# Peptides against a protein of PDB entry 3QIS, part 237

Target 1, 334 residues: chain A of PDB entry 3QIS
Amino acid sequence: PSLELSRREFVFENVKFRQLQKEKFQISNNGQVPCHFSFIPKLNDSQYCKPWLRAEPFEGYLEPNETVDISLDVYVSKDSVTILNSGEDKIEDILVLHLDRGKDYFLTISGNYLPSCFGTSLEALCRMKRPIREVPVTKLIDLEEDSFLEKEKSLLQMVPLDEGASERPLQVPKEIWLLVDHLFKYACHQEDLFQTPGMQEELQQIIDCLDTSIPETIPGSNHSVAEALLIFLEALPEPVICYELYQRCLDSAYDPRICRQVISQLPRCHRNVFRYLMAFLRELLKFSEYNSVNANMIATLFTSLLLRPPPNLMARQTPSDRQRAIQFLLGFLL

## One batch from the design tools (peptide; made by RFdiffusion4, then SolubleMPNN)

Design b2_p23_3_s2 (from b2_p23_3, 16 letters changed)
Fold by OpenDDE base, seed 1:
Structure b2_p23_3_s2 (fold): chain B 334 residues (1-334), chain A 23 residues (1-23)
Amino acid sequence: as target 1 above (334 residues)
Amino acid sequence: SEREKALLEAARERAARALAAAA
C-alpha cells in the first residue's frame, strides 16, 4: 500500500486558550490495493498526539485512487492550558500516519502559544500588575517558580514580609477582580445568572480582553461574564481551596467555625480570592427574587470549581464527599 | 462578615488603585 499526502508540515500560529484552530490535508491512495491508515503513538508515547491536538478521522480505509480529507484540530482546554502558559509544553508535535502492511508517514506540527491568565496560578497572577500578554515568557516562568516558593513560605511563615509597597503582590488577581466587579455592578439583577450559558464568541472576547488589557468594562453579556468566571476558576492549576486542605474542608463541613479556621490557613492570595468570591455570592443571593439564584445551586456549582479533590482522589470521590464539599461552601453562603 | 466586606472593599480599592497606576 502507498499514500500521497498533500501536506506534511503544519503551523498553528497564535494558539489561544479555548480557540479552535483547524488545518486540513488530503491523503490519497496512489496504490493498486485498498489500504487502512491510522495515526499511531510514537515508541514512548501512550497517545498518537498531545492532548491539545486531534486528527479527524484518525483512522480509515481508502480504496485505490480514493482521497480523504484529514483535519488537524488544535484546541487548548483547561487540561493543557497551564503547561502551555508555563512553557513546559509547546505547540510542537510529530504525528505518525501508519499504513497497515505499509510505511509510516511523519507529520510535523509546530506553532506558538499565546499565554492566558486562564490556567495561570493565583500566586503568579497576584504578581502580575499588567496583562499576561505584556509579560515576557521568561518572566512568566520566574513568576510561577516564585509563586511556588511564596506558597511554601506562606504556609510556613505567618509573618507579613515587609517588602516595599511597589513590589507587593495584589491581594487578588486583577482578572478575578474585573470579572467579579462587573458581575457585582451589572449582573445582580440578571435573571438566571449562572444558569444560562454565555456565548462562545463573547467568552473568547472576554478571555482575550483579560489577557491583553485592563478594561474599564468587561465585554459581553452578564451570562458570558458569569461563565468566564466559572471557566477561570475551573482552569486554575490549583483550585481556590488548595488541594492540601481538601480533606480538612470535608471533615469540617458541618462546623462553620472550623471551616473558617481551615480557610484562614490558605495561602494569602487563595484566602483573599475565596473571601472575595464568598462575599460576592452572598450579595448575589440577596437578589434571588430577580436572578433566580439560590444557595444550593450556587454551592453545588461553585463547589466543583473551588473545592476540587486532588487528582489522585478524583476517581474515588463519593457522593458523601460531594455532599460534604457542598455543605462546606454553604456555610459561607448562608 | 463586616471584615470580609472591608477586605473586599480594600481589595477593590487596591485593585482600582493598582489598575489606575498601571494605566
Scores: peptide ipSAE 0.178, ipTM 0.802, DockQ to the pose 0.019
Fold by OpenDDE base, seed 2:
Structure b2_p23_3_s2 (fold): chain B 334 residues (1-334), chain A 23 residues (1-23)
Amino acid sequence: as target 1 above (334 residues)
Amino acid sequence: SEREKALLEAARERAARALAAAA
């Protein structure tokens, strides 16, 4: 069996978080026998491609002189955004198109990724006084490393070095502040807030706006701004409540005094973001007659975002654990 | 820009006020 490929080199320029890109090519059976094709893993890989890449179809049959179109889809989800932001991974891959009892055909994938404030740590974002797209990639790496060290110092109750007044971190990321301040000003009376999905085009505009500028007003509907806040919280590499405190939050869920003590042990930026979000959500609940939002709905929604189980425990989360996590947040909303 | 600096300062002050009201 043999194939002819219309193209073997693919370039994905300006790849962004949550923006789908597609490149297509044709494969033709130029042999005299039917063939089965499949994308196969390389010798040391478990998957035929990186998590941000997909082939469609990834396998199939071709009769002699038959042609099929294959789509290469690039999509950066929350699972790939952090490693792409840090430059640990890149928009580069090699695909192996295998023929049963035939040859291997190599496809080269390349491109560039544009960093996002989505999927960046709270610690790094508190140090970023400019939009992330204005920050050199080398400085992004340094900011993540420095942010990790400052998180560790904060957890160890080491006195923060008196960094000069000009170098002081933001109390909360400017991106979170922009989203929450917009919702506070314009969305408190919005019916079905956090219950109605935003528009995908508006979500992309909001992400691009936060990555490239410090806007006076966030573009899009209140629903799109609300969903952008949820996406931001979901994409955090470390949740607002650090994984190390997850079990202690569950254990304290019915004691409001212990709950407050647990929150006081968060790193400064995480603690500030948590308190800021809880203050906003309590204010939003005062407008329940207009926005149809209640404490149980908000607690349920934000629990999955703010109080995520550690990756090793995700598969073991019981309904009781979820209810305790919800009860923990309810103690800050009521 | 000066406008972006002023917005960041205003953001710092508003975040500080929101945090102070939440404390």
Scores: peptide ipSAE 0.044, ipTM 0.686, DockQ to the pose 0.019
Fold by OpenDDE base, seed 4:
Structure b2_p23_3_s2 (fold): chain B 334 residues (1-334), chain A 23 residues (1-23)
Amino acid sequence: as target 1 above (334 residues)
Amino acid sequence: SEREKALLEAARERAARALAAAA
């Protein structure tokens, strides 16, 4: 079997979080026999491509002189955004298009990624005074490494970090503050807040606004701004309640005094963000007559975002664990 | 920029007030 490929090199410029890009090419059976094609893993890989890439179709049959269009889709989800922000991964891959009883054809994928405040750690964002797009990528790596080291020190030593002569970190990320301050000012009376989905175009504009500070004010509807806050919390590499405290939150869920003690043990930035969000949500609940928001809905929604099971426990989460997690958060909303 | 400094300073003051009201 033999194939002709219309293109073998693909460039994805300015790849952004949650923005789908597509490149297309054709494959033609220029042989005399039917062929089966498939994208196959490279040596030692489990998948034929990186998590942010897909081929559609990824396999198929071609009769002699048949042609098929293949789409290469680049999409950075919450699962890939952190490693792309840090530069641990890049918009580069090699795809192997295999023919049964035939040759391998290599496709080169390249491009550039634009960093986002989405998928960046709370610790790193508290050190960023500028929009992330104004921060050199080399400096983002340093900020994540420094943030990890500070988190470990805060968890292990319980010693207040010596407030040495380095520029004091923000109490909360500016991005969270911008979203929450907008919602507090404009969305407290918004009917069905956090229940109505935002517009995808507005969500992209909000993400770009937070990443660039352009425009100067957050664009979009209150629903889009509310959903952007949920997306931000979901995309955090570590949830607002650190994975190390997950089990202790569940164990304390029915004792509000112990719950507050567990939260006090969070790293400073995580603790500040948690308290700030809880203060905002309690204020939002005072307007329940206008916005139709209730404590059970908010607790159910935000628990999955703020109190995520560690990756090793995700598959083992029981209905009892979920109820304990909701009860833990309810103790801060009531 | 001076505007980013002012936004950051206003953000710090408001976050500090929100944290103080939550404490």
Scores: peptide ipSAE 0.021, ipTM 0.550, DockQ to the pose 0.020
Fold by OpenDDE base, seed 3:
Structure b2_p23_3_s2 (fold): chain B 334 residues (1-334), chain A 23 residues (1-23)
Amino acid sequence: as target 1 above (334 residues)
Amino acid sequence: SEREKALLEAARERAARALAAAA
């Protein structure tokens, strides 16, 4: 069997978080026999492609002189955003298109990723006084290293070095502040807030706005701004309540005094963000007659975002653990 | 409630000052 490929090199320019890009090519059976094609893993890989890439179809049959269109889809989800923001991974891959009893055809994938404040640590974002797209990639690496060291110092109750007033971290990320301040000003009376989905185009505009600017106002509907906050919290590499405190939160869920002590042990940035979000959500709950928001709904929604099981505990969260996690958060909403 | 308003307001003022100093 033999194939002809219309293209073998693909470049995905300006790849962004949650923005789908597609490149298409054709494969034609220029042989005299039917052939089966499939994308196969390389010798050391478990998958035929990186998590942010997909081929559709990834396998099929071609009769003699038949042609099929294949789509290469690039999509950066919450699962790939952090490693792409840090530059640990890149928009580069090699695909192996295999023919049964035939040859291998190599496809080269390349491109560039544009960093996002989504999927960046709270500690790194607290050090970013400018939009992430204005920060050189070399400096992003330094900010991540410094963010790790500051988290450790905060956990050890070490006095922050008296860094010059210009180098002082923000109390909360500007991105969280912008989202929450917008919702506080304009969305407290919004019917079905956090219950109605945002528009995908508006979500992309909000992400691009936060990555590239410091706006006076967030673009889009209140529903899109609310969903952007949820997406931001979901995409955090470490949840607002650090993984190290997860079990202690569950164990303390029915003791409000211990719950407050656990929160006091969070790294400074995480503790400030948690307190800021809880203060906002408590204010939002005062307008329940207008926005249809209640404490149980908010606790259920935000618990999955703020209090996630550690990745190493890959055991499915038990219904009891989920209920304890919700109860922990309810103690800050009531 | 007042301490929480003050935390929100103090976070708002500090963030607004930090944003204004970064502009």
Scores: peptide ipSAE 0.195, ipTM 0.813, DockQ to the pose 0.019

Design b2_p23_3_s3 (from b2_p23_3, 17 letters changed)
Fold by OpenDDE base, seed 1:
Structure b2_p23_3_s3 (fold): chain B 334 residues (1-334), chain A 23 residues (1-23)
Amino acid sequence: as target 1 above (334 residues)
Amino acid sequence: SEREKELLERARERAKAKLEAEA
C-alpha cells in the first residue's frame, strides 16, 4: 500500500490559549490495494501527539484512488497552557502516519505560542506590572522560578520579604483585579451571573485584552467577564488554595476558626486573592434578589476552582470530601 | 527565529533518531 500526502509540514503561527487553529491536508491512496492508515505513538510515547494537538480523523480506510481530508487541530487548554507559557513545551511535534503493511509518513508540526496571563502563577502575575505580552519570554521564565522560591519561602515562614527588592509585588494580579472590579461595578445586578455562559468570541477578546493591555473597561458582556474569571481560576497552575493546604481545609471545614487559620498560612498573593474573591462574592450575594445568585451555588462553583484536590488525589475525591470542601468555602461566604 | 529553526531541527533530529531506533 502507498499514500500520497498533499502536505507534510504544518506551521501554526501565533497560537493562543483557547484559540482553535486548524490546518488541513489530503491523503490519497495512490496504490492498487485498500489501505488502513493511523497516527501512531512514537517510541515510549503514550499518545500519537502532544496534548494540544489532534488529528481528525486519526485513523481510517482508503480504497484505491480514494482521498480523505485530515484536520490537524491545535488547541491550548488549561492542561497545556502553563508549560507553553514557561517555554517548557513548544508548538513543535512530529506525527507518524502509519500505513498498515506499508511505510510511515512523518508530519512536522511547528509554530509559535503567545504567552497568556491565563495559566500563569499568581506569584508571577503579582510581579508583572505590564501585560504578559510585553514581558520578554526570558523574563517570564525567571519570574516563574523566582515565584516558586517566594512561595516556598512564604510557606516555610523563613525569610521576611527582603524589603530591598526594588519593586514591591502587586497585592493581587492586575488581571484578577480587572475582572473582579468590572464584575463588582457592572455585574452585581446581572441576572443569572455565573449561570449563563459567556460568548466564545467575547471570551477570546477578554483573554487577548488582558494579555496585551491594561484596559479601563473589559470588553464583552457581564456573563463573558464572569466566565473569564472562572477560566482564569481554573487555568491557574496552583489553585488559589495551594495544594499543600487542601487536606487541612477539608479537616477544618466545620471549624470556622481553624478555616481562617489555614487561609492565613497561604502565600501572600494566594491569601490576598482568596480574601479579595471572598469579599467580592459576599458583596454579590447581597444582590441575590437581582442576580439570582445564592451561597450554595457560588460555594459549589468556586470550590471546584479554588480548592482543587492535588493531582495525585483527584481520582480519590469522595462525595464527603467534596461536601467538606464546599462547607469550607461556605464559611467565608456567609 | 533562528533559535526556533534550531529547536525545530533538533526536534526533527530527535524524532528521526527515535524512528531510526524503532526500525
Scores: peptide ipSAE 0.000, ipTM 0.335, DockQ to the pose 0.040
Fold by OpenDDE base, seed 4:
Structure b2_p23_3_s3 (fold): chain B 334 residues (1-334), chain A 23 residues (1-23)
Amino acid sequence: as target 1 above (334 residues)
Amino acid sequence: SEREKELLERARERAKAKLEAEA
């Protein structure tokens, strides 16, 4: 069996978080026999491609002289955004198109990624006074490393934050402040807030606005801004309530005093963001007659984002654990 | 990882060498 490929090199320029890009090519059976093709893992890989890449179709049959279009789709989700922001991963891959009883054909994937505040740590964002697209990638790495060390020191209750000459970190990320301040100003009376989905185009504009500070004001509907906040919280490499405190939050869920003590043990940035969000959500609940928002809905929605089980416990989350997690958050909303 | 970088570089070299041999 033999294939002819219309293209073997693919370049994905300016790849962004949640922005789908597609490149297409054709494969043709120029042989005399039917063939089965498949994308196969490289030696020692579990998958045929990186998590941000897919081929469609990834396998199939071709009759003699048959041609099929293959789409290479690049999409950076919450699962890939953090490693791309840090430069640990890059928009580069090699695909192996295998022909059964035939040859392997190699496809080269390349491109560049544009960093996002989505998928960046709260600690790094608190140190970032300018839009992330203005920050050199080398400095983003340094900010993440430094932020990890500050988080660890804060958790260990060790050395007071030396009042040293390093620029004081923000109390909350500017991106969270922008989203929440917008919602506070414009969305308190918005019917079905957090219940109506945003527009995908507006979400992309909001993400780009937060990453670039262009335009100066957050674009889009209140629904899109509200969904952008949810996406931001979901994309955090570590949830607002750190994984280390997850079980203690569940255990304390029915004791409001212990709940407040658990929150007091969060790293400074996480604790500030949590308190800021709870203050906003309590304010939003005062307008429940206008926005159709109630404490149970908000607690249910935000619990999945703010109080995520550690990856090792994700598969073991019981309905009782979910109810305790909701009850924990309700104690800050009521 | 460094090992993934080496595997990718070897895969690039193999891909390049195959593209150059098919040209």
Scores: peptide ipSAE 0.009, ipTM 0.461, DockQ to the pose 0.033
Fold by OpenDDE base, seed 5:
Structure b2_p23_3_s3 (fold): chain B 334 residues (1-334), chain A 23 residues (1-23)
Amino acid sequence: as target 1 above (334 residues)
Amino acid sequence: SEREKELLERARERAKAKLEAEA
């Protein structure tokens, strides 16, 4: 069996978080026998492609002289954004198109990723006074490494970060501040806030705006700005409530005094963001007659974002654990 | 809490000061 491929090299320029890019090519059976094709893993890989790449179809059957279109889809989700922001991963892959009883055909995927404030740690963002696209990639790596070390040091030593001569970190990321301040100013009376989805085009504009500028006003509808906040919180590599405190939050869920003590043990940036969000959400709840927002809805929505189970416990989360997590957050909203 | 109100107020004051510095 043999295939002819219309193209073997693919370049994805300016790949961004949540922006789908597609490249298409054709494969043709130029042989005299039917053939089955599949994308196969390389020798050391578990998957045929990196998490941000997909082939569609990834397998199929071709009769002699049959042609099929294959789409190569590049999409950076919350699952790939952090490793691409740090430069740990890149928009580079090799796909192996295997032909049963035939040859392997290699496809080269290349491109560049544009870093996002989405999927960047709270600690790193607190150190970034400028938009992430103005920060050199080398400095992004250093900021992430330093932010990890500061988080660990803050958790272990409870030592106030030395107010020394280095650029004082922000109390909260400017991106969170921009989102929440916009919602506070313009969305308190917005009907169905956090219940109505945003527009995908507006979400992309908001992401690009936060990545490239420090705007006076965020573009898009209140619904799109609200959803952008949810996406931001979901994309955090470490949730606002650190994984290390997850179980203690569940154990304390019915004691508001212990809940406050647990939050006091968060790293400075995480603690500030948590308190800022809770203050905003409590203010939003005062306008429930206008925005149709209630404490149970908000607690249910934000618990999944702020108080995520550690990866090792995700498969074991009970309905009781979820209810405790919601109850923990309710103690800050009421 | 009072500290959470202060954080929200300081955020508002910083936004206002930025708008006043750009006007």
Scores: peptide ipSAE 0.011, ipTM 0.400, DockQ to the pose 0.017
Fold by OpenDDE base, seed 3:
Structure b2_p23_3_s3 (fold): chain B 334 residues (1-334), chain A 23 residues (1-23)
Amino acid sequence: as target 1 above (334 residues)
Amino acid sequence: SEREKELLERARERAKAKLEAEA
């Protein structure tokens, strides 16, 4: 079997979080026999491509002189955004197009990723006084490493030795402040807030706005701004309630005093974001007659975002654990 | 509730599907 490929090199310029890009090419059976093609894993890889890449179709049959179009789809989800923001991963891959009883054909994928405040840690964002796109990539790496070390020291109750680090971190990320302040000002009376989805175009504009500027006003509808807050909280590499405190939150769910004590043990930025969000949500609940928002709805929605099980326990989460997690948040909303 | 997870998941699936349709 033999194939002819119209293209073997693909460049994905300016890849962004949640923005799909597609590149197409043709494969033609220039042989005299039918062939089966498939994308196959490289040596030691479990998948034929990185998590942000997909081929469609990824396999098929070609008769002699048949041609098929293949789409290479690049999409950075919440599952890939953090590793791309840190530069741990890059928009680079090699695809192996295999023929049954034939040759391998190599496709080169390259490009550049544009960092996002979405998928960046709360600690790193508290150190960023400017939009993430204004921060040099080298400084982003340093900020993430420093932020990890500060989180670890804070969890260990180690007194920070050097108060002498010249730049005091923000109390909360500016991006969270911008989103929540907008919702507080403009969305308290918004019917079906957090129940109606935003527009995708508006979500992309909000993400791009937060990544590139410090706006006076966030663009888009209140629904899009509300959904952007949910997307932001979900994309966090470490949830607002750190994984280390997850079980203690469940165990304390019926004791409001212990719940408050558990929250007091969060890293400063996480604790501030949690308290800020709970203050906003309690204010939003005062307008329930206008916005149709209730405490059970909010608790359930935000529990999945703020109080995620550690990755090793995710498969073991019981309905009882979910109910305890909801009850934990309800104690801060009522 | 299960319904709110489903709404958030549907919003995301619609998000992905719209982005997939505009590309």
Scores: peptide ipSAE 0.008, ipTM 0.426, DockQ to the pose 0.040

